# Designs tried in a protein design run: peptides against a protein of PDB entry 7BDX. Part 319

Target 1, 212 residues: chain A of PDB entry 7BDX
Amino acid sequence: EMGAAACTLLWGVSSSEEVVKAILGGDKALKFFSITGQTMESFVKSLDGDVQELDSDESQFVFALAGIVTNVAAIACGREFLVNSSRVLLDTILQLLGDLKPGQCTKLKVLMLMSLYNVSINLKGLKYISESPGFIPLLWWLLSDPDAEVCLHVLRLVQSVVLEPEVFSKSASEFRSSLPLQRILAMSKSRNPRLQTAAQELLEDLRTLEHN

## One batch from the design tools (peptide; made by RFdiffusion4, then SolubleMPNN)

Design b2_p29_1_s4 (from b2_p29_1, 18 letters changed)
Fold by OpenDDE base, seed 2:
Structure b2_p29_1_s4 (fold): chain B 212 residues (1-212), chain C 212 residues (1-212), chain A 29 residues (1-29)
Amino acid sequence: as target 1 above (212 residues)
Amino acid sequence: as target 1 above (212 residues)
Amino acid sequence: SLMDELFEKTERNSEEAERNRYLDNIENS
């Protein structure tokens, strides 16, 4: 309980840029983000056996950790810190997104995807994430999720790759050969307007890249 | 480990007034401070049997909680919040200061005493603390501590009572009859310059009150 | 819920980060 409450408060205040700067300006940031990755990994590994009730203190704690990472990555100095000094955390987030089953820990997946998206605003971050082994298969695995919010944030991350010619050119052959076009087309017909729009925009961006 | 790391970061950022306002502006503050009191109480109760290594994650966690309370109480809105909405936490801090043995958890005692001192800057807080049952005996119990920092922060809290005539007048008879004058005089000769000065100033303030 | 409010706030912060990138790209274009 208390750990979840403290971490939830830290998540709430980390929405401020000045708080993110204060977190990163201290000698504790590296240790905190190292333990964050380990804690998230331990939690996901524990799910293979026990139906941890999603409302458990442990689940709330890990959601708050993912929320903190996301809010840190929402700030330019936070992105630069994560890309330069906490790459192991980014590797952990990518690994955990692969290890979680479709429909499993949906809110955690959304927060982790948002954190990766926020990191992808940094060109170094986008390069690092997109050059991660198995990144393209991971995107398609995540896009198979039944949850519309998971799919939305996957489409946003795919769009950030597509919008950067230098990044997209490195993976364009694999991307085109493995693209789940029928799945994206199905999402462009979604009743969820956010998912529908994101899928339509991505399809337009992809069509523009085929004609150039 | 992770709970202690998160709570330690929250402690660090709570040194900002804007962060204290953000902590208190959310619907979470009441729950957080309620659980804080319970966690501190549970920790102190666990010490009666096991030599919890002072360097344990649990000890660091509770120190960070006490540090957060202290930093919240350092801000005017934080004092007003604690005095109006978290009186049970103040009661818990007073109780725990009585339950801890001389020399036991010195850093925790110092942080708790600092929090009470910060609350005492608010006249409502000073009234509430000083009207607490057994407050004067508690001050003298704490002043028996072998640690100079504990004694220093007790003397500062005693001074805040002495400097408020409305508060001091209510307890003046008990205060004068139980005052450990020889102990305070011994502290006024301490090799610790901060303790020496605080004891000298208190003795001067007490002399001024006897002549008026 | 409290978790939902924090989630929505985190989502808005991510959308703001996106808007800022878009503005930076317009200013540099």
Scores: peptide ipSAE 0.334, ipTM 0.821, DockQ to the pose 0.197
Fold by OpenDDE base, seed 5:
Structure b2_p29_1_s4 (fold): chain B 212 residues (1-212), chain C 212 residues (1-212), chain A 29 residues (1-29)
Amino acid sequence: as target 1 above (212 residues)
Amino acid sequence: as target 1 above (212 residues)
Amino acid sequence: SLMDELFEKTERNSEEAERNRYLDNIENS
């Protein structure tokens, strides 16, 4: 209970850039983000057995942790910190996104995808994530999710890769060979306007890259 | 582990006024401070048995909670919130200060005394604390502590009472009858310059009040 | 719920970070 309450408050205040700077300015930031990864990993590993109630203190705690990581990654200094000092956390987030089944922990997936997207604003972060083993298969695994918000945040992350020629060129062959074009085309016809727009923009970006 | 890390970060960032406003602006502030009191009480009750290692995650967590309360009470809106909405927490802090033996949990005592001192800057807070049952005996119990920092923060809280004529007049008879004058005089000769000054100033304030 | 409000705030922060990326790309162009 108390841990979830404290972590939820920390999540709420981490929406401020000054709070992110204060979090990172302390000697405990490294330890916090290390334990964050371990805690999130332990939670996801626990899901294979007991139906953890989504409203459990543990679920709220893990959502707050993912929210804190996302808000830290929304700030330039936070992105630089994560990419330089918390790569193990990024690796953990990538792994957990792979370990979660389609439709499983949708809200947590959205937060983790948002955190990776925010990190991808940093060119070093984008390079690090995109060079991760199994990254492209992971994108398509996540794009198989029935949830429109999960798919939206996957498409945003894909677009972040496609928009950087230096990054896209390294993966272009694998990307083109495995692209779930029919799935993206189906999303471009979604009733969710955000998902529709993101899918349409990505299809336009991909068409532009095929002609170059 | 993770709870202690999160709470420690929240403590660190709570030194900012904007963070205190953000903590209090959320619907979870009441719940957080309610659970804070319960958690601190549970910790102090656990001390009668096992020698809790001072460096335990639990100890660090409780110290961080007390630190957050102290930092919230350092801000005007935080004092007003505590006095209006978290009186049970103030009652808990007063009780825990009574339950702790001299020399026991010195750092926690200092944080709790600092929180009460910060609350005492608010006239409503000072009235509330000073009208608490057993408040004057509690001050003298705490002043029996061998630790100079505990004694310093007790003297500061006593001074906060003495400096407010409206508050002091209500307790003046009990205060004068139970005053550990010899103990305060001994503190005015302390090698700790902060304790020496605080004891000397309080003795001067008391002399001024005897002549009026 | 407070969780939903925190999600929405976190989403807005991510959208703002995206806008900042766009600004950084304009300044470097």
Scores: peptide ipSAE 0.336, ipTM 0.822, DockQ to the pose 0.219
Fold by OpenDDE base, seed 4:
Structure b2_p29_1_s4 (fold): chain B 212 residues (1-212), chain C 212 residues (1-212), chain A 29 residues (1-29)
Amino acid sequence: as target 1 above (212 residues)
Amino acid sequence: as target 1 above (212 residues)
Amino acid sequence: SLMDELFEKTERNSEEAERNRYLDNIENS
């Protein structure tokens, strides 16, 4: 209970840029983000056995951790910190997104995807994430999720790669060969307007890249 | 590990007034401070049995909680919140200060005393704390501590009572009858200059109150 | 729930970070 409550408060206040700077300015930031990755990994590994109630203190705690990471990554100095000093956490998030089955931990997946998206705003972050082993297969694995919000945040992350020519050029062959075009086309017809728009924009961007 | 790390970060950022306002502006503030009291109480009760290593994750966690409460109480809106909405936490802190033996959990005692002192800056807070059952005996119990920092923060809290005529007048008879004058006089001769000064100032304030 | 409120706030912060990216791209164009 108390750990989840404290972490939830920390998540709430981490929406402030000044709080993110204060988190990162302390000598404990590195340790915190290291243990964050381990804690999230431990939680995801526990899901294969017991149906941990999604409303458990542990799930709330991990959700808050993912929220903190996302809010840190929303700030320029936070992105730079994560990419320079907490790469293991980024690798852990990528791994955990792969380990989670479609429909599992939807909200946690969304936060993890948002954190990666926020990191992708930094060119170093985008390069790091997109060069991660199995990144392209991971995007397509995640895009198979039945949840519209998961799919939306996957499409946003895909768009971040597509919009950066220096990054896209390195993976363009794999990207084109494995692109779940039928799935993205289905999303462009979604009743979810956000998902529909994101899928349409991505399809337009991809068409533009084929003509060049 | 993770709970203590998160709570320690929250403690660090809670030194900002804007962070304190953000903590208090959330619907979880009440729950957080309620669970804080329970967690601190559980920790102090555990000390009578096992020599919990003072460097344990649990001790660090409780230390950070006490630090957060202290930082919240350092801000005007935080004091008003604690006095209006978290009185049970104040009662818990007073109880825990009574339950701890001289020389036990010195740093925790200091933070708890600092939190009460910060609350005492608010006249409502000072009235509430000073009207708590056994408050005067508690001050003298704490003043028996071998630790100079504990004694210093007790003297500061005693001074907050003595400097407020409206509060002091209600307890003046009990205060004068139970005053450990020999102990305070011994502290006025301390080699610790902060303790020495605080004891001297309190003795001067008490003399001024006897002549009026 | 408060978790949903914090989630929505985090989503808005991510959208704001996205808007800032577009601004940076406009300033560099």
Scores: peptide ipSAE 0.338, ipTM 0.822, DockQ to the pose 0.208
Fold by OpenDDE base, seed 1:
Structure b2_p29_1_s4 (fold): chain B 212 residues (1-212), chain C 212 residues (1-212), chain A 29 residues (1-29)
Amino acid sequence: as target 1 above (212 residues)
Amino acid sequence: as target 1 above (212 residues)
Amino acid sequence: SLMDELFEKTERNSEEAERNRYLDNIENS
């Protein structure tokens, strides 16, 4: 209980840039983000056996950790810190997104995808994430999720790759050969307006890149 | 481990007034400070049986909680919040200061005494603390501690009572009859300069009040 | 819920970070 309460308060205050700067300005940031990755990994490994209720103190704690990482990555200095000093945490987030089944831990997936998207605003972060082994297959695995919010945040991350020519050129062949075009076309007809718009924009961006 | 790391980060950032305002501006502050008192009480109750190593994750967590309370109480809005909305936490801190033996949990005692001192800057807070049953005996119990920093922070809290005529008048008879004058005189000759000064100032303030 | 409010705030911060990327690209163009 108390750990979840403290972590939830830290998540709430981490929405401020000044708080992110204060977190990163201390000698404790490296240790915190190292243990964060380990804690998230331990939680996801526990899901295969026990139907952990989505509302458990442990689930709330891991959601708060993912929320803190996302809010840190929303700030320029936070992105630079994660890319330079916490690459193991980024590797862990990519791994956990692969280990989670479609429909499993939807809220956690959304937070982790948002954290990767925020890191992808930094060109070094985008390069690091997109050069990860199995990154393109991971995007398609995640895009198979039945949840519209998971799919929306995957499309945002795909768009971050597509809009960066230096990054897209390295993956363009694999991307074009494996693109789940029928899935994205189905999303462009979704009743969810946000998902519909994101899928339409991505289809327009992809068409523009094929004509160049 | 992770709970102690998160709580320690929250302690570090709570040194900012803006962070204290952000903690208190959320719907979670009441729940957090309620659980804080319970967690501190549970920790102190565990000390009678197990020699908890002073460096345990649990000890570090409780130190961080006491540090957060102290930092919140350092800010005007934080004092007003604690006095109006978290009186049970103040009662718990007073109780735990009584339950701890001389020389036991020195760092925790210092943090708790600092939190009470910070609350005592608010006249309503000073009234609430000083009207607590057994407050004067508690001060003398704490002043028997062999630790100079514990004794220093007790003397600061005693001075907060002495410098407020409206509060001191209610306790003046009990205070004068039980005052450990020989102990305070011994502290005024301490090799610790901070303790020496605080004891000298208190003795001067007390002399001024007897001549009035 | 309290978790939903924090989630929505985190989502807004991510949308603001996206907006800042576009501003940075306009200033550097």
Scores: peptide ipSAE 0.334, ipTM 0.821, DockQ to the pose 0.198

Design b2_p29_2_s3
Fold by OpenDDE base, seed 2:
Order: structure tokens, then sequence, then C-alpha cells
Structure b2_p29_2_s3 (fold): chain B 212 residues (1-212), chain C 212 residues (1-212), chain A 29 residues (1-29)
């Protein structure tokens, strides 16, 4: 309980750039992010095969950890730190997104996807994520989620790849063949306006790049 | 463990005024400080009757909690929050200082005393602390500590009371009769220059107020 | 299955160990 409360407070304050710099300036940062990945992995592996999200202190603690990573990745020096020094954590997040079932741990998935998106703002981060083995199959899997918010954040991550020519050119053939274009098209007809817009924009960008 | 790491990181960043404002602006602040008091109390109650300080994760966690409270109390809005909304925590700190033996948990005592001193910078905080039942007997007890750093921070807290006429006038007779003046005089002869100075200044101020 | 239960118990133990390592880290902070 107290640990989860402290972690939640740290999550809240980590929205500040100065707090992120303070976290990273400490000699404990490497170990903190290492144990963060291990804790998140152990949590997901401890879940029952049920699709439902746990509303527990353990879940809240892991949400706070994922939130901290997301907030760190929102800052330039934080992105650089994660890509240079915490690659194992990024690999863990990618793996956990693959291990979670559709509809399972929706809030955690969203936070992890937001962290990857934030890392992808940096070209080095985008390259690292997009060149990860199974990245495109993972996108296909995640776009099968029934949750509109999960799907929205997947589409945003795909958009980061598509909008970067140096990255997209390396995998353009695989993207064109392996993206669930029919599912994205269905999302462009969603009643959720945010999902609708993101899907429509991505489809337009993909079409533009098909003619180039 | 993760809780203690998160708590220690939160302690480190709580030295910033902006971080303190962020902590207090959250809807979790009240719960956090409530659990802080309960955790500190449970820790002290779990200690064996030994005088030695535990060098454990639990101890470090409680030190971090006490450090957070101290850092919050260093900021004006933090003092106001503690005095208005977390009085139970202040009462807990006073109680724990009474429950700890001389030489026991020196680092924790110092942090708790620093928090009370910081709260005492606010007149409302000073009034609340000084009007707490058993406050003057507690000062006498704490001045029996063999640790010079504990004694120094007690003397600083006493100085906060003495220098505020509106507070000191209410208890001046009890202070004059119940303060261990001979012990304070002995401290004014200490080899520790900080303790020596604080004791000398307090004795001079007390003498000045005796003639008024 | 029994295998799934064993894996869950191992994961719980790993989580406890990870939480314990973070406490040790906090000692060092």
Amino acid sequence: as target 1 above (212 residues)
Amino acid sequence: as target 1 above (212 residues)
Amino acid sequence: SEIQEEQKELAKKALEEALKKLEELAKLL
C-alpha cells in the first residue's frame, strides 16, 4: 500500500521536466528502471488467463511504474536515457504488449503504448522500436484489441513510423503487406471521434506513400 | 522494495518547491500523508527495545518518508497543508519522538525534529506544536539524547518557541521551570561547534527574556 | 492446468523478489 502511494505520487510529479532530470541525475536511475521492467514483467506473468483488468494495489503500482516511464519518455533527455541505457525496459514493454490478450489490462496497455510513442519522437528511439523483432506482427495483434483507446495509441505509434521516411523506407513492403488495412478502415468509421480521425489520417498518409 | 526506491526518489525530488506543490495538488496527498504517519508509527512500534538504529530497507523507507515530510514542511504551502489537513501526522511525529529511547533511531529523530522545526516557521504551526500536550516534557526527554545532532535540532525547536512572544508568553513559566537549563549549559561547553553555538544563543535569549 | 498454476506461483515469487530488490535499492539511495 505505502509503496503504491509513493509510486503514484512519483508518477504524478514525473510530469515535470525538472523531476525527470532529477530522477535521471541520480546514481540509482539505472537500477530503478531495471527493476521497473522486472516488476512489470512479473506482474503480467502472474495474471490469470482472464481478460479482466485487476483493480488492485499491485495493478495500481504497475500503472504508476508505466506512467513514470511514459513521463520520462515525454522529455528529450528521458528519451535519450531510455534508448541508450534502458533498452531492456523497452524490450520488456514490447514483449508485455505481445503477451497481453485483447481486452486484458487496457489501462496498462495504453500507458505502455504511450511510452513507446514518446520514445518514438526521437529518431534513435523510433529506429530501435521499429527494428525490434516482431514489431509489425505486434501492431497487428494490438489492433485486434476491442478497446478504442488501445487501438488509438497503436495507430499513433504506426503514424510515427509512417511519417519518418528513413524508418518507413526500410519496412515499407512489410507494412503494406502486414498491416490490417481492413481493420484500420473499420476504425475510420468508428463512433469514437479520436479513433476515427487517427485511422483516417493514417490511411491517407499510407495512400500518399503508396504513390511515391 | 520498489516502494522504498520510489519513496527515496520522491524524497530526493521533494527538495523542490514545485514538486511539493505537485504533491499537494494531487487528490492523493491526504491519503499519502495519512499512510505515512501510520507506517512510521508501525515501524517504531515494531522496534525491539534496543537502542541501536536499524540499517534496513524498512528503516530507509521510513527515513525517506520523514524526509518527504521535512521537505514539504520547508515550503510555505506545505506547512499550511500539514497544519490544516495533516494534524494527525504532526501528533504522530510528536508521539514517536517521545516513544524512542535516547540514542535510538538517531537519523529518524533528526528528520522528525527537522520537520517540526520547519512547521514551526509558521505561527499557526508553532502554536499547534507548542500547545500539544506534553510538549515541554518531550523537550526535556529529547535533550537527554547522547547524540549532538538530535540535541542541536531540539535546541533549534526550542529557539523557535522562545523567539515568538505570542507563543512563549503562554508557557514562559513552564519553560523556565521545566527546561533542563543545566543540560543546555553543558551543551554550551560542547566540543561540537554547532551544538555549542545553538546552546549559547538559546541561553542568552532565555536570560534576556527573564529580565523582561 | 497445474503447469499454469506453477508458472503463476513462480511469477508471484519473482514479483516478490523484484519488490525486495527495489527495497534494497532504496537502502542504497
Scores: peptide ipSAE 0.025, ipTM 0.539, DockQ to the pose 0.019; fails the geometry check
Fold by OpenDDE base, seed 5:
Structure b2_p29_2_s3 (fold): chain B 212 residues (1-212), chain C 212 residues (1-212), chain A 29 residues (1-29)
Amino acid sequence: as target 1 above (212 residues)
Amino acid sequence: as target 1 above (212 residues)
Amino acid sequence: SEIQEEQKELAKKALEEALKKLEELAKLL
C-alpha cells in the first residue's frame, strides 16, 4: 500500500528533468533500476492467466515503476544511464513484452513500449534494442495485440528503426520479410486516427526505402 | 521492498522545493500523507519491547516517510499543507513521540522532531503543535531521552515556542513549572557541543523572559 | 498445470523477496 503510493508519487515527480537528475545523481540509482527489473519480472511471472487484478497495489506499483523508467528515458542523461548502466533492465522489458499475451497487461505494455521508444531516441539505445535477440519476432508478436495503443507504440518503435539508416540497413531484409505488412496495412485503415496515421506513415517510409 | 526503495528515492528528491511542490500539486498528496500517518502508527504499535530491528525494511520505510514529512515541512507551501490539510499526521507524530520509550527508535524520533520543528517555523503550525493536548508533558518525556540528538531537537522545538511571544505568553506559567529545568541545565554541561549550546541558549532565553 | 502453479508461487515469493530487497535498498538510501 504505502510502497505503491510512494512509487506513484515518484512516478509523478519523475516527469521533471531535475528529478531525473536527482534520481540518477544518487548512489542508489543502479540498485533501484536493478530491483525495478526484478520486480517487474516477478510481477509478470506471478500473473494468473488473463485475470489481471489491475486495481491491486502490486499492479499499481509496477505501473509506477514502468512510468519512472519511461520518464527517465525521456531525458538525455536518463537514456545514457539506461543504455550504459542498466542494459539488464532493457533486456527485462524486451523479455516481458514477449512473455505477455495479446490483450494482457495493456497498460504495462504501453508504458514499457514508451520506455523503449524513449531509449530509441539515442542512437546507441536504438542499436542496442534493435540488435537484441528476437527483436523483429517480438515486433510481430506485439503487432498481433488487439489494443490500438499497444500497436501504436509498436509502430512508433518500428518507425524509430526505419528512420535510422545506419540501423535499418543491417536488418532491412529481415524487417521486410518478418514484419506483418498486411497487419500494418489493416492498421492504416483503423478508425483510431493516431493508429491510422502511424501505420500509413510507416508504410510510406518502408516504400520509400524500397526505392533507394 | 520496492515500496521502501521508491519511498527512499522520494525522500531523497523531496529535499528539492520543486519536488515538494510537485508532490503537493498532485491529487494524491492528501491520501499519501493520510496513509503515511497510519503506516507510522502501525509500525510503532508493532514494536516488541526494546528490540528495534533498525535494519528491517519496515523500519527504513518508516524512516523514509518521516524524512519526506520533514522535507515537506521545510518548504513554506509544505508547512501550509501540513497545518491546513494534514493535521491528523501532526497529531500522529505527537502521539508516536509520546508512545516511544526513552532510547527507543532514536532515528525516527529525530526525524519526527525535525518535522515538528520545521512546521513550527509557521506561526499557525507552532500554535497548533504547542496548543496540542499534553504538549508540555511530551517535551518533559522527550527530554528524558538518553540520546543527545533527540534532546537537541526537543530543545530546538522548545526554543521555537520561547522565541514566539504570542505563543509563549499563553503557556509561560506551564512551561516554567513543567519543563525539567535541571535536566536542561545538565544538558548545558554536555560534552556534545551542539546540545550544550542549544541548552545554554534556551536557558538564557528563558531567563530573559523571566525579567520581562 | 501443477508446474505452472509452482512457477507462479515461486514468482510470488520472488516478488515478495524483490519487494523486501527494495525495502533494504530504501534503508541504504
Scores: peptide ipSAE 0.020, ipTM 0.544, DockQ to the pose 0.020; fails the geometry check
Fold by OpenDDE base, seed 4:
Structure b2_p29_2_s3 (fold): chain B 212 residues (1-212), chain C 212 residues (1-212), chain A 29 residues (1-29)
Amino acid sequence: as target 1 above (212 residues)
Amino acid sequence: as target 1 above (212 residues)
Amino acid sequence: SEIQEEQKELAKKALEEALKKLEELAKLL
């Protein structure tokens, strides 16, 4: 209980750049993010099939952890830290996004995807994530999620890849061959305006790349 | 584990006024400080006699909690919150300071005393603390601690009472009759310069009040 | 399955241990 409360408060305040700098300026930032990854991994591995203990203290704790990572990744110094010093955490997030079933732990997936998207703002972060084994299949796995918010954040991450020629060129063949175009087209017709917009923008970006 | 890490990080960043405002601006601040009190109480009640598990996860967690309370109380809005909305926490801190033996949980005592001192900066906080049952005996109990840092923070809290005529007048008889003058005089000769200064200042303040 | 339950229990223990290491980390912060 108290741990989840403290972590939730830390999540809330970690939206501040100064708080992120304070977290990272400590000698324990490395260990914190290492244990964060381990905790998130252990949580996901503890899940029974499709059963979500969404309201458990552990669940809220892991949500707060993922939220902290997201907020850290929103800041330039935080992105630099994650990409340079906490690659294991990024690998863990990628793994967990793969290990979670469609519809499972939607809130956690959203937070983890937001963190990866924030990391992808840095070219070095985008390179690291996109060069991870199974990254392209993982995107399509996640895009198969029934949740519109999961799919939205996947589309944003896909867009980060597409918008960076140096990254896109390395995966362009696999990307083009496996692109779930029908799924993205369906999302471009979504009643969810955020999902609709993200899918439309991605389709426009893809069309631009096919003509160049 | 993660709870204590998050709590320690929250403690570190809670030294910022903006972080304190962010903590208090949340809908969960009341619950957090309620659980803080309960957690601290449960920890102290779990201690076996004089045995300190100083390096236990629980110990460090409680230290971080006490540190957060101290940092919150250092800020005007935090003091106002504690005095108005978290009196149970203040009562818990007073209780725990009484329940801990001399030499027991020195670091926790220091942090709790610092929090009470910070609360005592507000006249309303000082009134609340000083009007608590057994407050004067508690000060003398704490001043009997062998630790110089505990005694320093007790002297500072005593000084807060002495420097406020409206508060001091209510307890002046009990205060004068029970004042451990010999102990304070011994502290004024301490090799610890901080303790020495605090004891000297308090003795000067007391002398000034006896002549008025 | 019993194997899945055993893996879940191991993961719970690993979570508890990971939570305990974070508390230890918090001590160091």
Scores: peptide ipSAE 0.021, ipTM 0.542, DockQ to the pose 0.019; fails the geometry check
Fold by OpenDDE base, seed 3:
Structure b2_p29_2_s3 (fold): chain B 212 residues (1-212), chain C 212 residues (1-212), chain A 29 residues (1-29)
Amino acid sequence: as target 1 above (212 residues)
Amino acid sequence: as target 1 above (212 residues)
Amino acid sequence: SEIQEEQKELAKKALEEALKKLEELAKLL
């Protein structure tokens, strides 16, 4: 109860750049993000494969942790910190996104995907995550999720890769060979306007790359 | 457990005015401080009268909560918030300071006294706490503590009362009749320089009031 | 399976320990 409340409060205030700077200015930032990754990993490993996201204090705590990471990654200094000093956390997020089944822990997936997207705003971050083993298969695994918000944030992350020639050129062959085009086309017809727009924009970006 | 980490992180960053403003700008600030008071109260009630401060996660969590309150009270907007919107928390702190025996939970007492002192920087806050039932006896109860830091922060709070004529005039009779002068005189001879100075300054302030 | 339950209990304990470590870290801030 109170722990989840404190973490949720920290999550709320971490939307401020000044708060992110204060978190990072402490000598404990490294340890915090290390333990954050371990906590998130332990939580996901504690999930029964057939049990949905627990409405528990543990769940709320892990959501708040993921939210803090997302908010830190939203700030330029936070991205630089994560990419330089907390790569293990990024690796953990990528692993957890792969370990979760479609429809499992949807809220946590969204927060983790948002954090990766925010990291991808930094070219160094985008390079790091996109060069991770199994990154392209992971994107397609996540895009098979029934949840529209999960799929939206996957499409945004795919777009970040597509829009960066230095990153896309390295994965272009694998990307083109494995692209779930029919799935993306189906999403471009979604009733969800955000998902529809993201899928349509990505299809336009992909068409532009075919003509160059 | 999880709560103590997030709470202590929040404590560390709450030393920033910007973080305090962010905490207070959320619609959750009232609820957070309400739960804070309840948590602190539950912790103190769980203490066996003969057991010293537990080196436990619960203890650390409560210290972090008290630290957050202290840091919030250090900022003008935080004081205004506490005095206007979180009076129950102030009442809880006053109660807990009375419930704790001399030498019991010294660190928590120091943090709570620091928070009350910070609140006392606001005249409205000083009025509120000083008009609390049993406030003067509480100060003397706390001044009987063997700990020099507890006594220091009590003396600072006493000084805040003495330096404000509008507050002191209301309690002057009770204050003069119950003042543990011999105890304060003994503290003015302390080997602790901070305690010595605070006791000496208070004695000078009291002498000034006798001549006016 | 019994093995899955045992792994789940181990993961719960690991989560509790990670939570404790976060609390300890918080103490340092």
Scores: peptide ipSAE 0.023, ipTM 0.551, DockQ to the pose 0.019; fails the geometry check

